# Ledger of designs, part 24: peptides against a protein of PDB entry 7MKK

Target 1, 71 residues: chain A of PDB entry 7MKK
Amino acid sequence: SMKEKVKAKLVEIRKFVPFIRRVRIDFQDTLSKVQGHRLDALVNLLDREDVSMSSLNKIEVIIDKLRTRFN

## One batch from the design tools (peptide; aimed at target 1 K58 F70)

Design b2_p23_6_s1 (made by RFdiffusion4, then SolubleMPNN; from b2_p23_6, 12 letters changed)
Fold by OpenDDE base, seed 2:
Structure b2_p23_6_s1 (fold): chain B 71 residues (1-71), chain A 23 residues (1-23)
Amino acid sequence: as target 1 above (71 residues)
Amino acid sequence: SEKEKEEEEFLDELLAVVDEVPE
């Protein structure tokens, strides 16, 4: 079901939360204040259980961008 | 929902700026 797919996607995306936190900290001086705050907000968003598949797909793209630039 | 729209807008904005280098 779609619900099961969302849950599975959320579990996979959450595996990158430590990476997102590390990017925010390790590159704090490189990132703008706004970027830092938005990354914190992204981590907070991933603590929720009701994130849509659309959002999770976008978050995956964001993580890919972070990996390309920072790690 | 309104919350979903707001989070999508947040993510769209983040997508646009996440790889920007501030001057």
Scores: peptide ipSAE 0.646, ipTM 0.893, DockQ to the pose 0.597
OpenDDE base, seeds 1, 3, 4, 5: peptide ipSAE 0.643, 0.644, 0.644, 0.645; ipTM 0.892, 0.892, 0.892, 0.892

Design b2_p23_6_s2 (made by RFdiffusion4, then SolubleMPNN; from b2_p23_6, 11 letters changed)
Fold by OpenDDE base, seed 1:
Structure b2_p23_6_s2 (fold): chain B 71 residues (1-71), chain A 23 residues (1-23)
Amino acid sequence: as target 1 above (71 residues)
Amino acid sequence: SEKEKEQEKFLDELLKVIDEVPE
């Protein structure tokens, strides 16, 4: 079902939470305050269970951008 | 839903600012 697909995708995306947290901390001096706050908010969003597949797909793109810029 | 729209707007803005380099 779509519900189960979303749950599975969320589990996979959550594997990157430690990476997002590390970017936030390791590059705190490089990131703007706005960028830092938004990364914190992204982590908080991933703690939720009511995230759509569309949102999860966008988060995947964001993670790719973070990996490109911040290793 | 409105909740989903708000989440997507947040993510769209994050996609925009993630590539910005602070001066």
Scores: peptide ipSAE 0.712, ipTM 0.910, DockQ to the pose 0.609
OpenDDE base, seeds 2, 3, 4, 5: peptide ipSAE 0.712, 0.711, 0.711, 0.711; ipTM 0.910, 0.909, 0.910, 0.910

Design b2_p23_6_s3 (made by RFdiffusion4, then SolubleMPNN; from b2_p23_6, 11 letters changed)
Fold by OpenDDE base, seed 4:
Structure b2_p23_6_s3 (fold): chain B 71 residues (1-71), chain A 23 residues (1-23)
Amino acid sequence: as target 1 above (71 residues)
Amino acid sequence: SKEAEEQEKFLDELLEVVDEVPE
């Protein structure tokens, strides 16, 4: 079911939470204040269970952009 | 829902700013 697919994808995306946290801290001086705050908010969002497949797909793109720039 | 819309708005805005380099 879609619900099961969302849960599975959420588990996979959460594997990148440590990476997002490290980018936020290690590149704090390179990031703008708004970027830093929004990365914190992104980590908090991934602690939630009410995330849609659409949102998870967007988060995956965001992670790819972070990886391109910071690792 | 309103919460879902706010979540999507947040992510759309983050997509726009994540590549920005502060001047």
Scores: peptide ipSAE 0.692, ipTM 0.906, DockQ to the pose 0.613
OpenDDE base, seeds 1, 2, 3, 5: peptide ipSAE 0.691, 0.692, 0.691, 0.692; ipTM 0.906, 0.906, 0.906, 0.906

Design b2_p23_6_s4 (made by RFdiffusion4, then SolubleMPNN; from b2_p23_6, 13 letters changed)
Fold by OpenDDE base, seed 4:
Structure b2_p23_6_s4 (fold): chain B 71 residues (1-71), chain A 23 residues (1-23)
Amino acid sequence: as target 1 above (71 residues)
Amino acid sequence: SKKEEEQEKFLDELLKVVDEVPV
């Protein structure tokens, strides 16, 4: 079902939460307050269970962009 | 839904943030 697919996708994306947290901290000095806040908000969003497949797909794109630019 | 719309708007803005981060 769609619900089960969303759950599975969320589990996979959550594996990158530690990476996102590291980006937020490692580049804190170069990030604006707004930029930092939005990264924090992304982590908080991934703690939720009411995220749509559409949103999860966008989050995957965002993570891919981060992985391309950040270690 | 309203919640989904807000999440999508947030993520659209975050895409821009990632592109603008100085590395």
Scores: peptide ipSAE 0.538, ipTM 0.880, DockQ to the pose 0.755
OpenDDE base, seeds 1, 2, 3, 5: peptide ipSAE 0.535, 0.537, 0.533, 0.536; ipTM 0.879, 0.880, 0.879, 0.880

Design b2_p23_7 (made by RFdiffusion4)
Pose (drawn by RFdiffusion4):
Structure b2_p23_7 (pose): chain A 71 residues (1-71), chain P 23 residues (1-23)
Amino acid sequence: as target 1 above (71 residues)
Amino acid sequence: SEEEIDELVDEIEEAVDEIPDFS
Protein backbone atom coordinates (compact mmCIF):
# COMPACT_ATOMS: atom_id res chain seq x y z
CA SER A 1 0.00 0.00 0.00
CA MET A 2 2.96 2.30 0.50
CA LYS A 3 3.41 2.92 -3.16
CA GLU A 4 0.78 5.51 -3.15
CA LYS A 5 1.35 6.50 0.44
CA VAL A 6 4.15 8.43 -0.91
CA LYS A 7 2.34 10.38 -3.55
CA ALA A 8 -0.09 11.67 -1.06
CA LYS A 9 2.47 13.00 1.40
CA LEU A 10 4.54 14.57 -1.49
CA VAL A 11 1.37 16.39 -2.61
CA GLU A 12 0.66 17.83 0.81
CA ILE A 13 4.48 18.35 1.53
CA ARG A 14 4.82 20.39 -1.80
CA LYS A 15 2.74 23.16 -0.48
CA PHE A 16 5.77 24.32 1.49
CA VAL A 17 8.15 24.72 -1.49
CA PRO A 18 7.13 28.43 -1.75
CA PHE A 19 7.52 28.80 1.98
CA ILE A 20 11.04 27.34 1.84
CA ARG A 21 11.94 29.39 -1.19
CA ARG A 22 10.89 32.47 0.77
CA VAL A 23 12.89 31.45 3.78
CA ARG A 24 15.99 31.06 1.58
CA ILE A 25 15.62 34.52 -0.01
CA ASP A 26 14.50 36.69 2.86
CA PHE A 27 17.18 35.31 5.10
CA GLN A 28 20.02 34.76 2.67
CA ASP A 29 21.43 37.56 4.82
CA THR A 30 21.06 35.53 8.00
CA LEU A 31 22.09 31.99 7.03
CA SER A 32 25.30 30.35 5.86
CA LYS A 33 26.16 29.26 2.35
CA VAL A 34 25.87 25.60 3.23
CA GLN A 35 22.44 26.36 4.58
CA GLY A 36 21.49 28.12 1.38
CA HIS A 37 22.72 25.15 -0.67
CA ARG A 38 20.97 22.47 1.40
CA LEU A 39 17.79 24.54 1.26
CA ASP A 40 17.98 24.66 -2.52
CA ALA A 41 18.73 20.93 -2.88
CA LEU A 42 15.68 20.49 -0.62
CA VAL A 43 13.55 22.35 -3.17
CA ASN A 44 15.12 20.49 -6.09
CA LEU A 45 14.36 17.16 -4.33
CA LEU A 46 10.75 17.95 -3.47
CA ASP A 47 10.45 18.56 -7.26
CA ARG A 48 11.18 14.88 -8.04
CA GLU A 49 9.01 11.80 -7.44
CA ASP A 50 11.54 9.03 -6.84
CA VAL A 51 11.44 10.25 -3.28
CA SER A 52 11.64 7.77 -0.48
CA MET A 53 9.01 7.72 2.33
CA SER A 54 11.91 7.64 4.79
CA SER A 55 13.08 10.92 3.39
CA LEU A 56 9.64 12.61 3.37
CA ASN A 57 9.36 11.93 7.06
CA LYS A 58 12.81 13.52 7.47
CA ILE A 59 11.35 16.44 5.39
CA GLU A 60 8.27 16.97 7.44
CA VAL A 61 10.43 17.43 10.55
CA ILE A 62 12.86 19.63 8.74
CA ILE A 63 10.02 21.80 7.70
CA ASP A 64 8.47 21.87 11.28
CA LYS A 65 11.96 22.93 12.25
CA LEU A 66 11.84 26.01 9.93
CA ARG A 67 8.17 26.95 10.55
CA THR A 68 9.52 27.73 14.04
CA ARG A 69 13.09 28.87 13.65
CA PHE A 70 11.85 31.44 11.17
CA ASN A 71 8.27 32.70 10.71
CA SER P 1 19.18 6.33 -5.86
CA GLU P 2 16.95 6.04 -2.72
CA GLU P 3 20.08 5.71 -0.46
CA GLU P 4 21.68 8.78 -2.07
CA ILE P 5 18.49 10.72 -1.47
CA ASP P 6 18.39 9.58 2.22
CA GLU P 7 22.07 10.73 2.67
CA LEU P 8 21.24 14.10 1.08
CA VAL P 9 18.20 14.58 3.34
CA ASP P 10 20.42 13.73 6.39
CA GLU P 11 22.86 16.43 5.29
CA ILE P 12 19.93 18.84 4.88
CA GLU P 13 18.72 17.97 8.41
CA GLU P 14 22.19 18.60 9.85
CA ALA P 15 22.34 21.99 8.06
CA VAL P 16 18.89 22.93 9.38
CA ASP P 17 19.89 21.87 13.00
CA GLU P 18 22.77 24.39 12.74
CA ILE P 19 20.37 27.25 12.01
CA PRO P 20 19.79 29.33 15.11
CA ASP P 21 16.40 30.55 16.10
CA PHE P 22 15.53 33.81 14.25
CA SER P 23 11.78 33.92 15.15

Design b2_p23_7_s1 (made by RFdiffusion4, then SolubleMPNN; from b2_p23_7, 6 letters changed)
Fold by OpenDDE base, seed 5:
Structure b2_p23_7_s1 (fold): chain B 71 residues (1-71), chain A 23 residues (1-23)
Amino acid sequence: as target 1 above (71 residues)
Amino acid sequence: KKEEEDKLVDEIEEAVNEIPDLS
């Protein structure tokens, strides 16, 4: 079902939460206030259970961009 | 609200796009 797919996708994306948190902290001084805030919001969003598949697909792209630009 | 979520995700993506390559 779609609900099962969303849950599975969310579980996989959550594996990158520690990475996102690490980026937020390690580069806090080089990120703008808004950039830091948006990374915080990203982590908080991934704590939710009701995130849409559309959002999760976008978030996956966002994480790929972070992985390219950071460690 | 889905619209609020969509807006938030778009804002996150935009902010990330503006981050320079620090690797």
Scores: peptide ipSAE 0.747, ipTM 0.926, DockQ to the pose 0.842
OpenDDE base, seeds 1, 2, 3, 4: peptide ipSAE 0.746, 0.746, 0.746, 0.745; ipTM 0.925, 0.926, 0.926, 0.925

Design b2_p23_7_s2 (made by RFdiffusion4, then SolubleMPNN; from b2_p23_7, 7 letters changed)
Fold by OpenDDE base, seed 3:
Structure b2_p23_7_s2 (fold): chain B 71 residues (1-71), chain A 23 residues (1-23)
Amino acid sequence: as target 1 above (71 residues)
Amino acid sequence: EKEKEDELVDEIEEAVNSIPDLS
């Protein structure tokens, strides 16, 4: 079901929460205030259980971009 | 709520897109 697919995707994406937090802190002096706040918002969003598939698909792209830029 | 969530995610993506390559 779509619900199970969402749940599975959320579980996989949450594996990168520590990475996102690490980026937020390690590059705090380089990131703008807006960029830092948006990373915080991303982590907070992933704490929720009711994130939509649309959002999760976009978040996967966001995480891929972070992984590329913060090697 | 979903619409607000989508807007937030779009803003997050926009912010991330503005981050330079730091690899």
Scores: peptide ipSAE 0.727, ipTM 0.926, DockQ to the pose 0.879
OpenDDE base, seeds 1, 2, 4, 5: peptide ipSAE 0.726, 0.726, 0.726, 0.727; ipTM 0.925, 0.925, 0.925, 0.925

Design b2_p23_7_s3 (made by RFdiffusion4, then SolubleMPNN; from b2_p23_7, 7 letters changed)
Fold by OpenDDE base, seed 3:
Structure b2_p23_7_s3 (fold): chain B 71 residues (1-71), chain A 23 residues (1-23)
Amino acid sequence: as target 1 above (71 residues)
Amino acid sequence: MKEEQDRLVDEISEAVDSIPDLS
């Protein structure tokens, strides 16, 4: 079901929360205020259980961008 | 609620897009 797919995807994406937190801190001096705030918001969003598949798909792209730019 | 979440994610995407390549 779509509900189970959402749950599974959320579990997988949450594996990158430590990475996102690390980016936020390690690059704090190079990130703008708004960029830092949005990364904080991303982490906070992933703490929720009511994240839609649409959001999760977009978040996956966001994480891929972060992995490309901060490695 | 869904619309608000979508808007937030879009804003996060836009902010990330503005981050330069630091790899």
Scores: peptide ipSAE 0.732, ipTM 0.918, DockQ to the pose 0.882
OpenDDE base, seeds 1, 2, 4, 5: peptide ipSAE 0.731, 0.730, 0.730, 0.730; ipTM 0.918, 0.918, 0.917, 0.918; seeds 1, 2 fail the geometry check

Design b2_p23_7_s4 (made by RFdiffusion4, then SolubleMPNN; from b2_p23_7, 8 letters changed)
Fold by OpenDDE base, seed 2:
Structure b2_p23_7_s4 (fold): chain B 71 residues (1-71), chain A 23 residues (1-23)
Amino acid sequence: as target 1 above (71 residues)
Amino acid sequence: KKEEEDKLIEEIEKAVDEIPDLS
């Protein structure tokens, strides 16, 4: 079902939460306050259970961008 | 709301796009 697909996608994307947190902290002095806040918001968004598949797909792209630019 | 979520994600992506490559 779509519900199960969303759950599976969310589980996979959540595996990158520690990475996002590391980027946020490791580069805190380099990131602007807004950029840091947006990374915090990204993590907070992934703590939710009601994120849509379309949103998760967009988030996956964002995480891929982070993976390219950071550790 | 979905619209608020979409806006938030858009802003997150814009912010990430503006971060320099630090890898």
Scores: peptide ipSAE 0.734, ipTM 0.917, DockQ to the pose 0.786
OpenDDE base, seeds 1, 3, 4, 5: peptide ipSAE 0.734, 0.734, 0.733, 0.734; ipTM 0.917, 0.917, 0.917, 0.917

Design b2_p23_8 (made by RFdiffusion4)
Pose (drawn by RFdiffusion4):
Structure b2_p23_8 (pose): chain A 71 residues (1-71), chain P 23 residues (1-23)
Amino acid sequence: as target 1 above (71 residues)
Amino acid sequence: LPTEEELEELDEALEELEEEEEE
């Protein structure tokens, strides 16, 4: 059943791509280069669909962790 | 604004995701 289980989570999770893109730009002045890079690669990844469930779970937390360190 | 410690913690979580995506 997991096959789809992914698609669903990716759909909901993709609503944060604009949020992450904003975090990257508004605070390019606050964060390191390696933080800028990993935040971009995060966007680039959320744009694909060969995305593991084990990585989406890691993404939900990485997002909860920036809904509260910023915003 | 976030503290340095908070940004280090976020960076570690992003690095763990990057390592998984390299595998």

Design b2_p23_8_s1 (made by RFdiffusion4, then SolubleMPNN; from b2_p23_8, 6 letters changed)
Fold by OpenDDE base, seed 5:
Structure b2_p23_8_s1 (fold): chain B 71 residues (1-71), chain A 23 residues (1-23)
Amino acid sequence: as target 1 above (71 residues)
Amino acid sequence: LPSQEELEELTEELDELMEEEEE
């Protein structure tokens, strides 16, 4: 079901939460306050269980960009 | 490190994401 797919996608994306947190902290002085806040919001969003598949797909793209740019 | 332009683009994508979740 779509519900099961969403849950599975969320579980996979949550594997990157520690990475996002590390980027947020390690580059705190490089990121603007707004940029840092957005990363915090991203982490907070991933704590939720009611994230849509559309949002999860966007988050996946964002994480890929983070991984490329912040290693 | 990403350029400020790249960071701005990323921020815009994050903004769009947050707007979607607010809808």
Scores: peptide ipSAE 0.502, ipTM 0.865, DockQ to the pose 0.881
OpenDDE base, seeds 1, 2, 3, 4: peptide ipSAE 0.499, 0.499, 0.352, 0.500; ipTM 0.864, 0.864, 0.798, 0.864

Design b2_p23_8_s2 (made by RFdiffusion4, then SolubleMPNN; from b2_p23_8 with D11T A13E E18L E19K E23K)
Fold by OpenDDE base, seed 5:
Structure b2_p23_8_s2 (fold): chain B 71 residues (1-71), chain A 23 residues (1-23)
Amino acid sequence: as target 1 above (71 residues)
Amino acid sequence: LPTEEELEELTEELEELLKEEEK
């Protein structure tokens, strides 16, 4: 079902939450307040269970860009 | 490591997504 697909995608994306948190902390002094807030908000968003598939796909692209730049 | 400009561009894309989820 669509619900199951969304849940599965969310589980996969959540695997990167520790990475996002680590970036946020390691670069705390480099990031502007707004940039840091955006990363915090991303982590908070991934704690939700009502994120759409469209948003999850966009988040995946953003995480890939983060990985390229920070990892 | 990304430049300040690259960080802004990347996190701004995130901000637009976050705004969409709030609306």
Scores: peptide ipSAE 0.376, ipTM 0.835, DockQ to the pose 0.722
OpenDDE base, seeds 1, 2, 3, 4: peptide ipSAE 0.371, 0.375, 0.373, 0.374; ipTM 0.833, 0.835, 0.835, 0.834

Design b2_p23_8_s3 (made by RFdiffusion4, then SolubleMPNN; from b2_p23_8, 7 letters changed)
Fold by OpenDDE base, seed 3:
Structure b2_p23_8_s3 (fold): chain B 71 residues (1-71), chain A 23 residues (1-23)
Amino acid sequence: as target 1 above (71 residues)
Amino acid sequence: LPSQEELEELEEELKELEEEEKK
């Protein structure tokens, strides 16, 4: 079911929450306030259980870009 | 480190995500 797929995707994406938090902290002085806020919001979003598949797919793209740009 | 332009692009994607969650 779509619900099962969403749950599986969420579990996998949540593995990157520590990474996102680390980016947020390590580059706090480089990020604008709004950028920092949006990264915080991203982490908070992943703490929820009602995230849509479309959002999770977009988040996956965002995480991939973070992994590419922040090493 | 990413340029500010790259961060702005990322910000735009985060903004789109924000709007998506806003229904």
Scores: peptide ipSAE 0.291, ipTM 0.778, DockQ to the pose 0.928
OpenDDE base, seeds 1, 2, 4, 5: peptide ipSAE 0.284, 0.283, 0.284, 0.289; ipTM 0.772, 0.771, 0.771, 0.774; seed 5 fails the geometry check

Design b2_p23_8_s4 (made by RFdiffusion4, then SolubleMPNN; from b2_p23_8, 6 letters changed)
Fold by OpenDDE base, seed 2:
Structure b2_p23_8_s4 (fold): chain B 71 residues (1-71), chain A 23 residues (1-23)
Amino acid sequence: as target 1 above (71 residues)
Amino acid sequence: LPTQEELEELTKELQELEEEEKE
């Protein structure tokens, strides 16, 4: 079902939560307060179970961009 | 290491997502 696909996608995206948290902390002095807040909000969003497939697909693209820019 | 402008570009997409989830 679509619900099962969303759950599976969410499990895969959640594997990057430690990476997002690491970017947030390691670059805290480079990030503005607003930019840091946006990364915190992303982590909080991924803690939810009611995230849409559309949002998860957007998040995947954003994570790929983060992985390219941040070591 | 990304410039401040590149950081804003990347995190602006997160802001747009946050706005969509609030609607």
Scores: peptide ipSAE 0.326, ipTM 0.823, DockQ to the pose 0.748
OpenDDE base, seeds 1, 3, 4, 5: peptide ipSAE 0.292, 0.203, 0.315, 0.322; ipTM 0.808, 0.737, 0.819, 0.823

## One batch from the design tools (peptide; aimed at target 1 L39 D50 K58)

Design b2_p24_1 (made by RFdiffusion4)
Pose (drawn by RFdiffusion4):
Structure b2_p24_1 (pose): chain A 71 residues (1-71), chain P 24 residues (1-24)
Amino acid sequence: as target 1 above (71 residues)
Amino acid sequence: EEEEEEEELNELLDELFEEQEEFE
């Protein structure tokens, strides 16, 4: 059943790509380079579909962690 | 506290990209 279980989460979880892109630009003045990079690679990854469930779970938390460190 | 939050964020992102590479 998991097969799909992914697609669903990636759909929902892709609504934050603009939010992340915003965080990376508005606060390029606040964050490190290695934080800018990892935030880009995060966007690039959410753009693919060979994405593990185990990584999407890690991405939901990483997003909850930015909805509250910023915003 | 801010530095700790930055370190935590970096660790979480590193764990993400390592786990995704293993998966691929």

Design b2_p24_1_s1 (made by RFdiffusion4, then SolubleMPNN; from b2_p24_1, 11 letters changed)
Fold by OpenDDE base, seed 1:
Structure b2_p24_1_s1 (fold): chain B 71 residues (1-71), chain A 24 residues (1-24)
Amino acid sequence: as target 1 above (71 residues)
Amino acid sequence: SDAKEEQELLELLDELFEEEKKDL
């Protein structure tokens, strides 16, 4: 079901929350305040359980971009 | 939740590290 697929996607994406937090902290002096705030908001968004599959797919792309830049 | 705010955040995050491009 779509509901189960969303749950599975959310579980997989949440595995990157520690990475996002690490980027936020390790590069705090390099990131602009706006960039830092947006990363904080991303982490907060991933704490929710009512995120659509469409949004989760977009988040996955964003995380891939972060991984490309920050390894 | 506000779906509009969520989509705005996702748009901003998608452009998080985009550099300013010169105008033609």
Scores: peptide ipSAE 0.376, ipTM 0.761, DockQ to the pose 0.095
OpenDDE base, seeds 2, 3, 4, 5: peptide ipSAE 0.363, 0.369, 0.347, 0.363; ipTM 0.754, 0.757, 0.745, 0.754

Design b2_p24_1_s2 (made by RFdiffusion4, then SolubleMPNN; from b2_p24_1, 11 letters changed)
Fold by OpenDDE base, seed 5:
Structure b2_p24_1_s2 (fold): chain B 71 residues (1-71), chain A 24 residues (1-24)
Amino acid sequence: as target 1 above (71 residues)
Amino acid sequence: SDKKEEEELLKLLDELFEEEKKAQ
C-alpha cells in the first residue's frame, strides 16, 4: 500500500539524518545562515510521522546533492 | 559552479518547506 511505501521510504531517508547533521556542523562556516537553518529544519521535519511521499522524494534529491558536494 | 549548486540546493529546500507549510 501507499502507506507502507511511505513508511519504508521514511525509514530509508532517516538513515541520512546523521549525515545531514554532520554536514551542518562540519561545513558551518561554508554554509550561509539560511542554509544552516534549512538543514536544521530538514532534520526536524524527518522526526515527523506525517511526511508525504512527495516531500520524501524531494528530500532524497536534496540528500543526493548534499552527498555529491559534501561526500 | 559551486555558487550555482548552492543556489539550486536552497531552492529545493525552500520548495520543500513551502510544500509542507501548504500541507498543514
Scores: peptide ipSAE 0.299, ipTM 0.777, DockQ to the pose 0.846
OpenDDE base, seeds 1, 2, 3, 4: peptide ipSAE 0.295, 0.295, 0.233, 0.292; ipTM 0.774, 0.776, 0.709, 0.773

Design b2_p24_1_s3 (made by RFdiffusion4, then SolubleMPNN; from b2_p24_1, 10 letters changed)
Fold by OpenDDE base, seed 5:
Structure b2_p24_1_s3 (fold): chain B 71 residues (1-71), chain A 24 residues (1-24)
Amino acid sequence: as target 1 above (71 residues)
Amino acid sequence: SDKKEEEELLKLLDELFEEEEKSR
């Protein structure tokens, strides 16, 4: 079901939460206040259980871009 | 460029949170 797919995707995306936190901390002085705030909010969003597949797919793209830039 | 990449990332983040706000 779509619900099961969303749960599976959320589990996969959550594996990158430590990476997002590391980016936020390691580059805190480089990031703008807005960028830092958005990354904090992203981590908080991933704590929720009601994130849509659309949002999760967007988050995956964001993570890929973060990995390219910061890893 | 780094600036372009930063702007793109911010845009994606903004779009994400706009979508989340609309869905609530």
Scores: peptide ipSAE 0.315, ipTM 0.790, DockQ to the pose 0.877
OpenDDE base, seeds 1, 2, 3, 4: peptide ipSAE 0.308, 0.314, 0.243, 0.314; ipTM 0.787, 0.790, 0.725, 0.790; seed 1 fails the geometry check

Design b2_p24_1_s4 (made by RFdiffusion4, then SolubleMPNN; from b2_p24_1, 10 letters changed)
Fold by OpenDDE base, seed 5:
Structure b2_p24_1_s4 (fold): chain B 71 residues (1-71), chain A 24 residues (1-24)
Amino acid sequence: as target 1 above (71 residues)
Amino acid sequence: SDEEEERELLKLLDDLFKEEEEDR
């Protein structure tokens, strides 16, 4: 079902939460306050259970951009 | 709405480094 697919996708995306947190902290001096806040908001968003598949797909792209920039 | 706020956040995150890209 789509519901189970969303749950599975969320589990996979959540594997990157530690990475996002590390980017936020390790590059805190490079990031603007606004950028840091937005990364915090991303982590908070991934703590939710009601994220849509569409949003999760967009988040995956964002994480890929972060990985490209920060490894 | 929560959905609208989420969409706005994702839009902002997608453009998170746009200013840096423009500066290069």
Scores: peptide ipSAE 0.433, ipTM 0.781, DockQ to the pose 0.096
OpenDDE base, seeds 1, 2, 3, 4: peptide ipSAE 0.425, 0.435, 0.427, 0.427; ipTM 0.777, 0.783, 0.777, 0.777; seed 2 fails the geometry check

Design b2_p24_2 (made by RFdiffusion4)
Pose (drawn by RFdiffusion4):
Structure b2_p24_2 (pose): chain A 71 residues (1-71), chain P 24 residues (1-24)
Amino acid sequence: as target 1 above (71 residues)
Amino acid sequence: EEEEERWEEQDEFLDELDEDIDEL
C-alpha cells in the first residue's frame, strides 16, 4: 500500500516549497552558503517523484524545524 | 539496486541538511 502512500505525502508536503524558497531568499543574509545549497537541493528534490518515504519523513521534520527557527 | 542507492544518497543528504538546520 505504500506505493501511493508516498504520492499523498509529497502532495501535501509540496505546499512548503514556496515557504522554503522564501526562507532561502529573505535570509540569504543570515545563513551560510552550505545552508543555502542544501536548501536549494531540498527544493530540487521535492520537485522529483522518485522520492523515498524514508526521506519524506526526514523532510517533514526538517520543515517543522524551519517553521520555528524562522517565521 | 539503483533505486536503493538513490534513496540512501537522499537520506544521507537530508541528515546533513538536518544538522545544518540545527545550527541555526

Design b2_p24_2_s1 (made by RFdiffusion4, then SolubleMPNN; from b2_p24_2, 11 letters changed)
Fold by OpenDDE base, seed 2:
Structure b2_p24_2_s1 (fold): chain B 71 residues (1-71), chain A 24 residues (1-24)
Amino acid sequence: as target 1 above (71 residues)
Amino acid sequence: KEKEEEEKKQEEFLDELEKVIDEV
């Protein structure tokens, strides 16, 4: 079902939570306060169960951008 | 309706986050 697909995608995207946290910490001196806060908010969003497939796909793009910029 | 509104807010947040990452 779509619900099962969303849950599976959420599990896969959550594997990047440690990476997002690491970017926020390792680059906190170069990140603005708003950037750091929004990265924290992204992690908080991924702790939720009510994340849409559209949102998860956007988060995947964001993670790819973070990986390109921050390794 | 509430679910749709929350999903819209999530997408707006993510669109803004993407822009903010590009400012780094």
Scores: peptide ipSAE 0.648, ipTM 0.892, DockQ to the pose 0.854
OpenDDE base, seeds 1, 3, 4, 5: peptide ipSAE 0.645, 0.647, 0.647, 0.647; ipTM 0.891, 0.892, 0.892, 0.891

Design b2_p24_2_s2 (made by RFdiffusion4, then SolubleMPNN; from b2_p24_2, 13 letters changed)
Fold by OpenDDE base, seed 2:
Structure b2_p24_2_s2 (fold): chain B 71 residues (1-71), chain A 24 residues (1-24)
Amino acid sequence: as target 1 above (71 residues)
Amino acid sequence: SSKEEEEKKQEEFLDELLKEIDSI
């Protein structure tokens, strides 16, 4: 079901939360306040259970870009 | 609905973040 797919995607995306937090901390002095806030908000969003598949797909793209840029 | 608006706001936030990453 779609619900099961969303849950599975969320579980996989959450594996990258430590990486996102690391980017936020390692580049804290380089990031603008808005950039830092957005990364914090991204982590907070992934704590939720009601994230749509559309959002999760975008988050996956974001994580890929972060990995390319920072690791 | 409020739920739809929340989802829209989430996606707008994600779109902005996506644009911002290349500038970090």
Scores: peptide ipSAE 0.680, ipTM 0.907, DockQ to the pose 0.823
OpenDDE base, seeds 1, 3, 4, 5: peptide ipSAE 0.676, 0.678, 0.676, 0.678; ipTM 0.906, 0.906, 0.906, 0.906

Design b2_p24_2_s3 (made by RFdiffusion4, then SolubleMPNN; from b2_p24_2, 10 letters changed)
Fold by OpenDDE base, seed 4:
Structure b2_p24_2_s3 (fold): chain B 71 residues (1-71), chain A 24 residues (1-24)
Amino acid sequence: as target 1 above (71 residues)
Amino acid sequence: EEKKKRDEEQEKFLDELEEEIDSV
């Protein structure tokens, strides 16, 4: 079902939460305060259970961009 | 209704974040 697909996607994306937190800390001096706060908000969003597939797909793209730039 | 509003705000937030990361 779509519900199960969303849950599976959320589980996979949550594996990158430690990475997002690390980017937030390790590159804090190269990020603006706004960017840092947005990364915090992204982590908080991933703590929710009611995230749409559309949002999860966008988050995946964001994580890929972060990995390219900071990993 | 409340979920719809939240989803719209989340989408806007994510779009802005994606755009901003490209400029880092």
Scores: peptide ipSAE 0.640, ipTM 0.896, DockQ to the pose 0.801
OpenDDE base, seeds 1, 2, 3, 5: peptide ipSAE 0.639, 0.638, 0.642, 0.639; ipTM 0.896, 0.896, 0.897, 0.896; seeds 1, 3, 5 fail the geometry check

Design b2_p24_2_s4 (made by RFdiffusion4, then SolubleMPNN; from b2_p24_2, 10 letters changed)
Fold by OpenDDE base, seed 2:
Structure b2_p24_2_s4 (fold): chain B 71 residues (1-71), chain A 24 residues (1-24)
Amino acid sequence: as target 1 above (71 residues)
Amino acid sequence: EEKEKRDKEQEEFLDKLLEEIDKV
């Protein structure tokens, strides 16, 4: 079902939470306050269970951009 | 309504974050 697909995608995306946290901390001095706050908010969003597939797909793109820039 | 509003705000947040990453 779509619900099962969302849950599976969320589990995969959550594997990158430690990476997002590391980017937030390791590059704190190069990030603006707004950028840092948005990364914190992204981590908090991934703690939720009610994340849409649309949002998860955007988060995947965000993670890919972070990986390209920071690792 | 509240869920749809939250979903919209969340999408707008993610779009802003995408834009901000390109500025780092």
Scores: peptide ipSAE 0.656, ipTM 0.901, DockQ to the pose 0.786
OpenDDE base, seeds 1, 3, 4, 5: peptide ipSAE 0.655, 0.656, 0.654, 0.653; ipTM 0.901, 0.902, 0.900, 0.900; seed 3 fails the geometry check

Design b2_p24_3 (made by RFdiffusion4)
Pose (drawn by RFdiffusion4):
Structure b2_p24_3 (pose): chain A 71 residues (1-71), chain P 24 residues (1-24)
Amino acid sequence: as target 1 above (71 residues)
Amino acid sequence: DVLDDETMDLLDEVFEEEEEREEE
């Protein structure tokens, strides 16, 4: 059943791509280069679909961790 | 740094798992 379990989470979890993109631009003045890079690769990855469930769970937390360190 | 080591490690783990998946 997991097969699809992914698609669903990716759909909901892609609503934050604009949020991340904003965080990366507004605060390019606040964060390191390696934080800028990893935040881009995060966007690039959320744009694919060969995305593991084990990684989406890691992405939901990484996002909860930037809904509260910023915003 | 605005992000802590744990958040950076999580990002590295996500990228490593996706690279392994691409190799498969």

